# Ledger of designs, part 95: peptides against a protein of PDB entry 1ZZD

Target 1, 109 residues: chain A of PDB entry 1ZZD
Amino acid sequence: FQVVNPYLLRDLVDLGIWDEGMKQYLITQNGSIQGLPNVPQELKDLYKTVWEISQKTIINMAADRSVYIDQSHSLNLFLRAPTMGKLTSMHFYGWKKGLKTGMYYLRTQ

## One batch from the design tools (peptide; made by RFdiffusion4, then SolubleMPNN)

Design b2_p22_5_s4 (from b2_p22_5, 7 letters changed)
Fold by OpenDDE base, seed 2:
Structure b2_p22_5_s4 (fold): chain B 109 residues (1-109), chain A 22 residues (1-22)
Amino acid sequence: as target 1 above (109 residues)
Amino acid sequence: SEEEEEEKFDEEELEKLEKELE
């Protein structure tokens, strides 16, 4: 299951490491950046995928993520059986709102 | 395969996100 995270994309651009190679890497790694040596550990911790941590840890990281990206408000969505299209739609909605509200999702395995 | 179709979809969506960042 692949994830397109607009917050991660922005941070990778800010680091100056976003390119076509990085894009393909994320696609093949299902959104994981854990194997990238040029990414700070703090970002790796922040952007761990839903398959890499427990539900409780995801919730805690979502709260931390809101602080790190300086968002005064956050929206948390819990999805039982999400599709990639549904997840993407949520991210686009958050993006169109100017990232003023954090968008987080949890998925049951 | 379904995985290949998902990769194509993700690539298209990433391109849209990139355009929005510009």
Scores: peptide ipSAE 0.041, ipTM 0.502, DockQ to the pose 0.170
Fold by OpenDDE base, seed 4:
Structure b2_p22_5_s4 (fold): chain B 109 residues (1-109), chain A 22 residues (1-22)
Amino acid sequence: as target 1 above (109 residues)
Amino acid sequence: SEEEEEEKFDEEELEKLEKELE
């Protein structure tokens, strides 16, 4: 779930901008703070949701993790508007990056 | 809808986290 990040909540509280309005905003925006003008860009960069980073980056992160484990974790991908071509490309890209397992879970938004 | 159920869950979890921060 995108919204539930205790570290993000702490930072928003520390900024003094956490309130019921902010809470509802995050819920309706699926945890995204990218549209908030009163949040520093550094925090926006830090707390990008799975919907806000490239799927290629997600695959890269998964591949990086797999270097340090015997069996790579299953790849979980979140796509806004997946196409068959995009899914195929993602599978091949994951393979090229040395993922031991293919796509396990695909979630669409 | 599934989205509504997710939002409800997120709201409940956020409330729990808020209580932990108090």
Scores: peptide ipSAE 0.037, ipTM 0.591, DockQ to the pose 0.017
Fold by OpenDDE base, seed 5:
Structure b2_p22_5_s4 (fold): chain B 109 residues (1-109), chain A 22 residues (1-22)
Amino acid sequence: as target 1 above (109 residues)
Amino acid sequence: SEEEEEEKFDEEELEKLEKELE
């Protein structure tokens, strides 16, 4: 079960970074913005909760699982010996490219 | 799946919120 925070949406709109890619990213990350490099740290701190897991943990989990978005399309990403930085960049790239629908697969090799 | 249904719900809710902000 996920909760959509209307204030988060407003802030992202105000930053001018809200788009379909951002929306899908939030869905796949269970509402977490911790992994977004184009979001100010102040906002990340604001929306951090007691249940918020570390950015590294989120990325590691994503690297080991399939992320489903509408399931109309699919995108597979593979990394050898992925670092936190690389995974974060890949996630950012994924939403920035507008994976509006389909499946996002991040696998470690 | 249950996860897919939750994501669908979130998308619908986000769309509603977007409309409210317009």
Scores: peptide ipSAE 0.031, ipTM 0.470, DockQ to the pose 0.021
Fold by OpenDDE base, seed 3:
Structure b2_p22_5_s4 (fold): chain B 109 residues (1-109), chain A 22 residues (1-22)
Amino acid sequence: as target 1 above (109 residues)
Amino acid sequence: SEEEEEEKFDEEELEKLEKELE
């Protein structure tokens, strides 16, 4: 299975720091770049993993989507009785939404 | 453009994730 986000891979290549050592590091860190000294903080903030983002933050990220508004009761229900699968889906949804916003911000800097 | 294709892909991926969340 893949633990490296394809957009993260692209940015690491652009930084010129992608190699087999970096790949193995990310595997051992479950995709986290938080401990890397040669990565800008803004990229660390952008590419937080599922375990590095609070559920509250993920919910807030999803709140501005029409699907969150339409499925608010469903979201509340799964938060009340969460399964690992549901939590994972929620985390990746929030992460992906945050990634889009972050990429726009980086392009405008 | 490359950016337009990327945005289209992201929206499709988000739709899949939204369905899994339901």
Scores: peptide ipSAE 0.014, ipTM 0.315, DockQ to the pose 0.030

Design b2_p22_6_s1 (from b2_p22_6, 9 letters changed)
Fold by OpenDDE base, seed 1:
Structure b2_p22_6_s1 (fold): chain B 109 residues (1-109), chain A 22 residues (1-22)
Amino acid sequence: as target 1 above (109 residues)
Amino acid sequence: MEKLEEEEEKFTKEMLEELEKE
């Protein structure tokens, strides 16, 4: 059900370590890669700043990387200060980009 | 259906602009 961050998905695929086992692991870890021994520390540090990533960019990546998701094309959104306007904007932007999902997992700080 | 799509596109544009400003 849960889908990983599109950037993370890309990087894991590029590393050649993305598989069903990895997917299940990330689900149990709420998307955290900090405990993975086969992931470079640089990537771990990068994804500590996931809250700073533009949500628009994330949506774009989700659309581009949707082929790697075998289940629902859900999207995890990270917002520091979500407003109804922002949420609505992201929803419709996703629709415009052709995302086959109407379900978003919102995480806030 | 075309009218609905046009309205949705307009709304999307407005919302995207709002998103970028915040």
Scores: peptide ipSAE 0.015, ipTM 0.353, DockQ to the pose 0.082
Fold by OpenDDE base, seed 4:
Structure b2_p22_6_s1 (fold): chain B 109 residues (1-109), chain A 22 residues (1-22)
Amino acid sequence: as target 1 above (109 residues)
Amino acid sequence: MEKLEEEEEKFTKEMLEELEKE
């Protein structure tokens, strides 16, 4: 089994940037937030000293959409236009890297 | 629409689980 790190999830939700795009980006980055352009450096520094969420945890969270989808859509309303654009780019990157077939299914059927 | 969303969720979950095996 792997331990779930609830603190990172909490902080991302509090920032209003936890959405489907974020989940997929983290999957491709093995759970690392260091490369995220819309995350404050202070938060990145904080999680350099703690265990990052495992890739397995990220995948499980992304898979269970029933828990997070409605909340994610609500959070998007509080994001600034530039930040939302960046998250959208991350979402498409995630789809391209790991969910090509899924994206095809969702958009054409 | 709700039924479609549930099916999409199940499909995505299955794909993500396959990625975990890699």
Scores: peptide ipSAE 0.009, ipTM 0.200, DockQ to the pose 0.035
Fold by OpenDDE base, seed 3:
Structure b2_p22_6_s1 (fold): chain B 109 residues (1-109), chain A 22 residues (1-22)
Amino acid sequence: as target 1 above (109 residues)
Amino acid sequence: MEKLEEEEEKFTKEMLEELEKE
């Protein structure tokens, strides 16, 4: 069970955007609000988590690693504990750049 | 096939770098 930051909860309520959908979103994002378009940047800056900093380090390490391509030219990515937000961003980025392979796999280490 | 794999690897690295900038 993931506990929502009580101060974040208060601020989201004050903004009038708190609901069950928001709660579920936070759970899938491990408490991150960075991807929410209806949240002021000031709040995003305030509620940057230690986890998000760690994830940047993990992503940087992943970028330095070789990508595994299988026999079907599927792209295999190895990430440590990726968030749903990052996975979604990766998917859309691949689409926008016209990824030559339609098949890719994301695996956790 | 080899060239395609190399391009896919480059793309993946670029993608991860963009994500890191967020």
Scores: peptide ipSAE 0.015, ipTM 0.323, DockQ to the pose 0.041
Fold by OpenDDE base, seed 2:
Structure b2_p22_6_s1 (fold): chain B 109 residues (1-109), chain A 22 residues (1-22)
Amino acid sequence: as target 1 above (109 residues)
Amino acid sequence: MEKLEEEEEKFTKEMLEELEKE
């Protein structure tokens, strides 16, 4: 299933545009906010999905995490017993380590 | 696809291990 980036949630809440409709929109758009006219361009640039950035950027991100990411694929994470706390922590850790484009899909094992 | 999933699983495991160290 899809997990919305908690930092994106924060920014959308700050803009006053977060609601259930926005949540469903993000799900249908695989986390992309590029098509939203009421979102500042700066946020669009910050939260570009893995398939919305250049191949060079994708390669650099993959090298940073030692994980190859295909341009046509979004970043997926796999957890045996995920909790919201763990998901938030992973996003935070990724951010601290320079991963500006976070997780969009979660698979449980 | 399977190779990518294995890499992502490894990445997830490594991240969790690092978080546990903190």
Scores: peptide ipSAE 0.015, ipTM 0.316, DockQ to the pose 0.047

Design b2_p22_6_s2 (from b2_p22_6, 11 letters changed)
Fold by OpenDDE base, seed 3:
Structure b2_p22_6_s2 (fold): chain B 109 residues (1-109), chain A 22 residues (1-22)
Amino acid sequence: as target 1 above (109 residues)
Amino acid sequence: MEELLKEEEEFEKEELEKLKKE
């Protein structure tokens, strides 16, 4: 099952908009609140899902963390519409950024 | 499905309680 981010849950409760309808909405939208008109943009920016962040940004964050890790770690990449070109570019970009792992898990929506 | 929904509800309640203690 989908685990709701506890901080998001708190913020939605504080806004007074948490209810069963909101819960079902989040399930249907895979945790995205981007389409909600009654949520401040600041919160939307804070709680972007992995599907709403560029894969380049994800790779950059992984590379930044790798500077402080002396062992291999796994990297999960999420693509809504993967193409051969995108996969190739992501692979080489990750290599260029000095990722210490060859184990990449591709997830598609 | 019903069992999964119950587990989600229990998790949400537990996490809310933890957040209130912070």
Scores: peptide ipSAE 0.018, ipTM 0.254, DockQ to the pose 0.015
Fold by OpenDDE base, seed 1:
Structure b2_p22_6_s2 (fold): chain B 109 residues (1-109), chain A 22 residues (1-22)
Amino acid sequence: as target 1 above (109 residues)
Amino acid sequence: MEELLKEEEEFEKEELEKLKKE
């Protein structure tokens, strides 16, 4: 399971295009809606990919989600240019927020 | 795995309902 922006989820539901197919598409696209032909351009401009979203926000969402899940889940973070210092800081922030599992960092070249 | 996905879907539903009340 991949974290989806809850506001994006709302807007996709309002458009009447949210379904399992859409969910799977977003997972494969790392949350990007840029390639969706049935989404208005204004929404594409409004919502950013996980690469452009604050990683702190992603961590917060994961922490909030963990309240509803009784099992451990993994958190995937996407960084364009991770440094050891930044990764360490993010790890500690996640720990402080009560994440149940470690974080996995993915970088696309 | 299936149970985890169910819990995630329930979370999404709850968050959506919260947003609708705003």
Scores: peptide ipSAE 0.013, ipTM 0.226, DockQ to the pose 0.022
Fold by OpenDDE base, seed 2:
Parts: C-alpha cells; sequence; structure tokens
Structure b2_p22_6_s2 (fold): chain B 109 residues (1-109), chain A 22 residues (1-22)
C-alpha cells in the first residue's frame, strides 16, 4: 500500500524537508506528519491520516458525494476499536445521512 | 446517543478546541 500521500510528498518537497530520513519517518508513523515540528499547522490539518479524522466527517463527505452516485459506491471506514455498537451506529448514521448504499469496508488500526 | 456518534462528537470537540487555540 502507499504510505505517503503523493500530494503530501509534493508539499514536503516544496518545503525542502523531503529526504530519505523523512521517508523512513513517515513509514514508521503510518503517513502521519502530526509530530513534525518543522511542518506548518495548516499542512498538518490538511493531511490528517484516516486515523486522525472523525469517521462521522468521512460519512458526511460520503453522503455529499452520494448525490451523484447510484447504489454502487462503497464507503471505507477506519475504526481504532470496532464494537457491535459502533458498527450498528455506523449503519444507522449512514442511513440517516441518506447514503444510497450500505456497503462499508471496515479497517482497523 | 449511539456509541460511534458519542465518541466521534468527543473527538470533534477536541479538534475544535485545538483549532480555537491556533
Amino acid sequence: as target 1 above (109 residues)
Amino acid sequence: MEELLKEEEEFEKEELEKLKKE
């Protein structure tokens, strides 16, 4: 899988801080730049990993996209500690937000 | 409140508080 977002790579190159050391750092951090002191906060906010974003926000974004998608699109959700309650609430919230399909790909950290 | 939504709301509140301090 791709660890480093290609757009993040571009921005790190533009900052002049991209090198082999940075690459290895990002691999060990699963693509996160949140711990880097020499990266502007704006970039940290822009490039939050899937583990650093509210899954509710991801569902909201999917609902916005679903206006133009038939009942065939799938949604990727990332949970740190999935439970039956969380899974049930995900389906309910997806329905409440008007998602046309209930297809979810669950990933765990 | 649903389990997922409760935790997500807490997470969002934390992130909003961080943004307010910036």
Scores: peptide ipSAE 0.015, ipTM 0.315, DockQ to the pose 0.052
Fold by OpenDDE base, seed 4:
Structure b2_p22_6_s2 (fold): chain B 109 residues (1-109), chain A 22 residues (1-22)
Amino acid sequence: as target 1 above (109 residues)
Amino acid sequence: MEELLKEEEEFEKEELEKLKKE
């Protein structure tokens, strides 16, 4: 598995902020740069991990794709701290958005 | 945990070396 996105690595090198300390930081943060003060916000937005993106947005993206497909693709959701209420809400929202299939796989952190 | 960290460190090292060659 990869914790650090290779394109992120490139951009950090280009910014001149890549060093051993940065490497260790990213490893401990599971690839997240959200807490780094010396990284432009644009890059933070670009390199949000699957755990940092709203799952509502993921559902929206899946729904958008489903418009052009006969059957919905498998939907994978990533939750840091899932609750029954949150899962129910996500299923309901997915249904409301017109997804033909429910959640295929749930990953938790 | 230690094994996973080593795998990640090796990956980053390889990717960094690739970038240096570009």
Scores: peptide ipSAE 0.017, ipTM 0.347, DockQ to the pose 0.015

Design b2_p22_6_s3 (from b2_p22_6, 8 letters changed)
Fold by OpenDDE base, seed 4:
Structure b2_p22_6_s3 (fold): chain B 109 residues (1-109), chain A 22 residues (1-22)
Amino acid sequence: as target 1 above (109 residues)
Amino acid sequence: MEKLEEEEEKFTEEELKKLEEE
């Protein structure tokens, strides 16, 4: 069960804190890093829980980060009540923002 | 920097693959 955003994974690797323990923690926390004491606040702000920010904001942040990566990874999105209209809008918005890869994981809760 | 980024991307992709297998 993958719940880790690929951009987050990269950032955690860059911080040198990615390990099996971190992996298990993220799984139990549904991908949230807000409770991690060894993660800079800047990253916590960047990867705020999907329930605290709009999906549009998430896409914006992903697009901004994609400037610093060679290949855009698929965006992992978590939706409480996804509709086809919302999903379509997200896809188009992601495309408009220059994301090379569309939605990889869609999780519902 | 480019070489380092490429290595990081490869590593990330490998880790993602491992996550997908679980």
Scores: peptide ipSAE 0.009, ipTM 0.242, DockQ to the pose 0.021; fails the geometry check
Fold by OpenDDE base, seed 5:
Parts: structure tokens; C-alpha cells; sequence
Structure b2_p22_6_s3 (fold): chain B 109 residues (1-109), chain A 22 residues (1-22)
């Protein structure tokens, strides 16, 4: 089962935003990039399918996943008065924060 | 930050290689 399209990977690399956190994000979102604030809308439209769920639903599902537990408190603050833009930004920040922590441990290993 | 960027670059190259081998 291929989660990441090779062309999508290329485009994300060209944007300079591909990393382990991005990979894990895509896995948890079943390949969807619609919830990523650092991705141009043109690229989102390119990889959008008829089966794409709402961006809000994607963010909510990701927020409930264990990979974002380290950001759960910050995310919960945004859920009190949620806007689509704020949730998307926080979700993106959440997985990036998790990645940075992971990379820190890899360097010390 | 510089060390992180270097590791991210290595990771990217490895992932690209894996996809090319599929």
C-alpha cells in the first residue's frame, strides 16, 4: 500500500517541507495535503480527489491521534474557538514540533 | 538548526531512493 504519491513527494521536496513529520502526517491523513498551511493552493487542487473530506474534518481527526499528544494542550485551546485557519496552522505546527523532538533524540542516540 | 537541516536532507534523499526502487 503506497501512501505517498511519488510526484507529491517530489513537489514537497521542491518546496523544502518534506521530512519525517510530513511523511507521518500524510500517513495519518491517508495521503491528503489539504490541511497543510505551507502548501500552495495550486498543489492542493492538483492532488485533491472526489473522496477528499473537509479540511476541518481532516484536522479534527489528526488532532485526536496519538502523534499529536505533545501538542494536545495547545490544540485544545484552539478548539475552544475554532476557525479553519487556526486549526490548520496549529495542526501543522503540532506535527512539526513532534518531528523536531524526534530529530533531537536521533542526534543524541 | 543546522544539524536538523542536514538530517532532513539525508532523510529526503533516502526516501526518494526508496520510492525509485519500488
Amino acid sequence: as target 1 above (109 residues)
Amino acid sequence: MEKLEEEEEKFTEEELKKLEEE
Scores: peptide ipSAE 0.005, ipTM 0.203, DockQ to the pose 0.018
Fold by OpenDDE base, seed 3:
Structure b2_p22_6_s3 (fold): chain B 109 residues (1-109), chain A 22 residues (1-22)
Amino acid sequence: as target 1 above (109 residues)
Amino acid sequence: MEKLEEEEEKFTEEELKKLEEE
């Protein structure tokens, strides 16, 4: 069973919108609240899932961390709709940014 | 106000426990 983020649960309770319907919604949406009209935008921005973050941003963050470590941490990328062109671009972009470790895990929706 | 916050925290903890048991 997919565990709901406890901090998200708390914030939804504070908004007074937590119920069984909301729980089922989160399960079906893999934790995403982006489609909820009664949630403020700032909260949506705070709880963006890995599927809702630019993979380019993830690569940039990994490269930034790699400047200060001897061996790069494993890079995990999450793509909802990977294409061969996108995968190739990500590979070369990571290389250009100086990642010492290639992509270790590729997760698709 | 403080009593409402305590009730919300208890509710949240109970709901989390239910989710962990599922």
Scores: peptide ipSAE 0.005, ipTM 0.221, DockQ to the pose 0.013
Fold by OpenDDE base, seed 2:
Structure b2_p22_6_s3 (fold): chain B 109 residues (1-109), chain A 22 residues (1-22)
Amino acid sequence: as target 1 above (109 residues)
Amino acid sequence: MEKLEEEEEKFTEEELKKLEEE
């Protein structure tokens, strides 16, 4: 079973806090990072679970993130010889770019 | 910087595979 959102996994790795302990914690918390003190609040807001916020709020956040993700840049990086691994990396790259922009936007509001 | 990103990407792919197998 997969409890951890793959994009959340990427962000936790980027924060340097991903390890086996974190994995087990997330399993016990059904994927929630809300109780983690070393995670930025903006990231907690982005990854609130389905049961933590309304579906409308989830859709709004997804739409907000999508505005900052330019898929053309990530696609160009892996077009020559795409593999499943490269496609996954492409998605993570696109997400990371979008997250950085989104985080900036949230902080400047 | 690109090398570090590639290592992180490989690591995340491996961890995702482990999560999918559970």
Scores: peptide ipSAE 0.008, ipTM 0.241, DockQ to the pose 0.027; fails the geometry check

Design b2_p22_6_s4 (from b2_p22_6, 10 letters changed)
Fold by OpenDDE base, seed 5:
Structure b2_p22_6_s4 (fold): chain B 109 residues (1-109), chain A 22 residues (1-22)
Amino acid sequence: as target 1 above (109 residues)
Amino acid sequence: MKELEEEEEEFTKKMLEELKKE
């Protein structure tokens, strides 16, 4: 199991971006916030560890991943020849929409 | 499942309250 860092939780709440979608995103990223486009770099640096994978790696992993929110509905996103920036934006958008739909799937083509 | 979401929300609120007490 995974436990969210309570201080990270506080900071995300202060940013006004904490929700169920954010929670599920963190779970799928093993607690990493490096791939979130709406999080200040200062906060990303604060919670970076020596074992932290690159932001690009996080995005690449997310691009071929299914994110489950409540497992009641599904949303599929597909990108052709995606750039790092597009993957980041789409993944962020995906987990937000996943909160509304229940599931999020990001695929690369 | 909806009940679980409510429990998670309440737990989150509790945790935040504890952090604010520091």
Scores: peptide ipSAE 0.009, ipTM 0.241, DockQ to the pose 0.015
Fold by OpenDDE base, seed 2:
Order: C-alpha cells, then structure tokens, then sequence
Structure b2_p22_6_s4 (fold): chain B 109 residues (1-109), chain A 22 residues (1-22)
C-alpha cells in the first residue's frame, strides 16, 4: 500500500502530469519522483523519501521535534495497521496543524 | 485489490478537494 503525499499530489496536478500512469509509477518507485525528467529539481529536493535522506539529516531533523517530525512518526504508527480512514485522518490532522512540507512516502507490504 | 484501489482513489479525490480549499 502506497501513501501519496497530498502536497506532492497538488504540485503534480499543477504541473499537469498527474494521472493513473503517474500514480502507478509512484507505487513502483515507492513514492520517489527523482527519476522523472519532467519534474523540476526543486520539487525533487522538496519531496525526497525516507530512502533518499541521509541518516544524519534525519537525526538532525528529529532533534528539532518539529510538527513535521512528529507527524511523520505518527504516520508511521498508523501504517502498522493501516486503514484508509486512519490515513485520511492523519493527513488531514497534519494539514490542520500547518504541515506544509515534509511528509515521507511510506509503503506497507 | 479492487477494494483497496477504490479506497485509494476516493482518498485521492478527497485530498484534492481539501487542497483546493486552501
């Protein structure tokens, strides 16, 4: 099960490249857009997945205990036994708390 | 699988609707 970052979804829609093919591509790439030639580098930098960030960077970010980090941890908890209802609630909760950037793509198997 | 895909699609639509309200 692939969780799609809603902000990335918005940006891809704005670029006019969101479709079913793009969705399937993201699933196969575990949420990564790094290999897409038609996506600006700025967006690639913004939407790096957990597999694309160094452990040192993750530790530094976690030390801040920002809304971004806390929300990411909460999302990880939901993914242990995910339901669409829980995922939806988590995404909207993060949005309501002002999370505008920094949501990792996670895939459950 | 079909049920999950349908739920994902519904979720995507809902998220897009909320983002458009910003």
Amino acid sequence: as target 1 above (109 residues)
Amino acid sequence: MKELEEEEEEFTKKMLEELKKE
Scores: peptide ipSAE 0.011, ipTM 0.240, DockQ to the pose 0.098
Fold by OpenDDE base, seed 3:
Structure b2_p22_6_s4 (fold): chain B 109 residues (1-109), chain A 22 residues (1-22)
Amino acid sequence: as target 1 above (109 residues)
Amino acid sequence: MKELEEEEEEFTKKMLEELKKE
């Protein structure tokens, strides 16, 4: 499944526009809000200008498990046995370090 | 697919809770 940027999630909640429809939209758009008419341009510019962290950093952070990065999309992570705690930590670390697109997580087993 | 939706929902709830702490 694709995980939403936690800071983007907060901003959308603050705008009062977060719902299941919005979640599905973000999944199909790989976390992009650029096409949303009800989002202020300032917020679009904020997330547009954010730089991604290195894939090596993400891999090293999750080195305690089997992690594979698929670059076919914005960012896909394949974890052998991920926990919600580990996924949350990875997301917060990634977004705080400047990931500008959502991550897609797949369980291998 | 239902399992993935439940995981996403649970993750979203946890993320919102963590953001409230910040």
Scores: peptide ipSAE 0.007, ipTM 0.234, DockQ to the pose 0.135
Fold by OpenDDE base, seed 4:
Structure b2_p22_6_s4 (fold): chain B 109 residues (1-109), chain A 22 residues (1-22)
Amino acid sequence: as target 1 above (109 residues)
Amino acid sequence: MKELEEEEEEFTKKMLEELKKE
């Protein structure tokens, strides 16, 4: 799954551009907003993804509570031997525990 | 897939509500 920074979510809502289409876009772009023309550059700089900056930096910037977008292949980054059931469980657990859960799974690679 | 989408939507709504309280 892709972690969406809760402050990014708030900012997208404040811009009035958060909807199902935006959600799907983020999924296809692995959480990146860099290609969105209706997002201020300042926000693009602030909310770079794992492909744009180090994961450690992203973790430091993200709040504990995060929105998760389901991407089964992305969950493979956290688990060495993933199964569909395990991935699903991780995804739902991640919703409840947020960034702390993500960090936990990174440590257990 | 439908169940997952519904759960994601519900979580998103709750997150937004919490953010508005801050």
Scores: peptide ipSAE 0.007, ipTM 0.241, DockQ to the pose 0.022

Design b2_p22_7_s1 (from b2_p22_7, 8 letters changed)
Fold by OpenDDE base, seed 3:
Structure b2_p22_7_s1 (fold): chain B 109 residues (1-109), chain A 22 residues (1-22)
Amino acid sequence: as target 1 above (109 residues)
Amino acid sequence: DEEKKLLEELEKIMEKYIDDLY
């Protein structure tokens, strides 16, 4: 079963918009609140899902972390519309950024 | 040296195909 992020729940309650309808909305949207007009943008930015973050940004963050560790952390990438070109580009981009570990998990929607 | 240059060029070309939806 799905578990709602307790911090997100708290913030939605504080906004006074938490109800059964909101719960069902989150379930159908896989936890995304980006489409809600009554949620402030700063909160949307805080709770972006992995599907809503640039894969390039994820790779950059992984590369930044790898500078200060012995071995690169496992890199998990999520693509909604993967193409052969995108996969190849991400591979070479990761190489350029100095990642020592290839993609451990590749998830597609 | 030549191999490295070719790889870097390829990586730059391929980078533009990273088209994130978000």
Scores: peptide ipSAE 0.017, ipTM 0.354, DockQ to the pose 0.442
Fold by OpenDDE base, seed 2:
Structure b2_p22_7_s1 (fold): chain B 109 residues (1-109), chain A 22 residues (1-22)
Amino acid sequence: as target 1 above (109 residues)
Amino acid sequence: DEEKKLLEELEKIMEKYIDDLY
């Protein structure tokens, strides 16, 4: 079951481009608006899906957040095609970036 | 230090995998 991001819906309505066709497009694109030529790039950047964000960037953001937490944190990682090498690399990169011990949740597309 | 050298090489390998995640 797919749900359209309510904030994305709002912004698309504000742009005057929301209609049934747009709804169906988003469903077929798993919520991605990256392929829409009539959407401002700023909005595309804002609403990148979890599958469109670099995992390295996600880890960097997690590292930034970890500076301000006292206990273990949780990190959600999303990979289209995870391999042992990729998983190990992500874990090691997290260590390199100074992530505190935490619980890691792996999801696949 | 040999351990440091090994870790640095490992970092390079891991960085390559990170870059190839997508």
Scores: peptide ipSAE 0.018, ipTM 0.338, DockQ to the pose 0.542
Fold by OpenDDE base, seed 1:
Structure b2_p22_7_s1 (fold): chain B 109 residues (1-109), chain A 22 residues (1-22)
Amino acid sequence: as target 1 above (109 residues)
Amino acid sequence: DEEKKLLEELEKIMEKYIDDLY
């Protein structure tokens, strides 16, 4: 079953916009609030799903982690609409950043 | 070494696609 982030739920209630319609919206949007016009951008930035976090940032974080870990770690990439060009670019970008892992997990919606 | 240079060049060419990442 899908669970709404409890902190997000609280903030939506505080904004006075939580109702059954909002609940159904979140279910259909897999927890994303990015498409809601009446939600402050600050809140949108705070509650990004794994699909909404910049994959470039994820790669950067992975590169940073690889400096401090002994064993190679898998890199998980989440893309809504991946193209061969994007995938290749991400692969080379990760390689350029010095990732110690050659194992990539691609997740798509 | 030569392979590394080639891969780096390919990365440069495709850098424009990185900005389109989700």
Scores: peptide ipSAE 0.019, ipTM 0.397, DockQ to the pose 0.640
Fold by OpenDDE base, seed 5:
Structure b2_p22_7_s1 (fold): chain B 109 residues (1-109), chain A 22 residues (1-22)
Amino acid sequence: as target 1 above (109 residues)
Amino acid sequence: DEEKKLLEELEKIMEKYIDDLY
């Protein structure tokens, strides 16, 4: 499943436009907000270039089903330069947080 | 319990790494 960018989620909530419809829209657009008319251009420009998100936050959100999009796949994690130690730590932490399927997809830069 | 102590130490080590993940 795809985890929603926590900073984007915060900003959408602050705008008062976060709802189930918005969530479904993000699913169909693979997380893009560029086509939303009710989102300020400044925010669109910001998230056009935003990439890095705390992996700890992502794992925490994955444990809370209310903040991720289910695409019938396991959790996807992104790292620029993963090390064996970091991968092991993420796996352990994910397990500890109760992720049943565990880490399936790892994407790197 | 020795095993419990070892697991706790492992947990601490893992927490140090996870805090730096981004």
Scores: peptide ipSAE 0.017, ipTM 0.331, DockQ to the pose 0.459

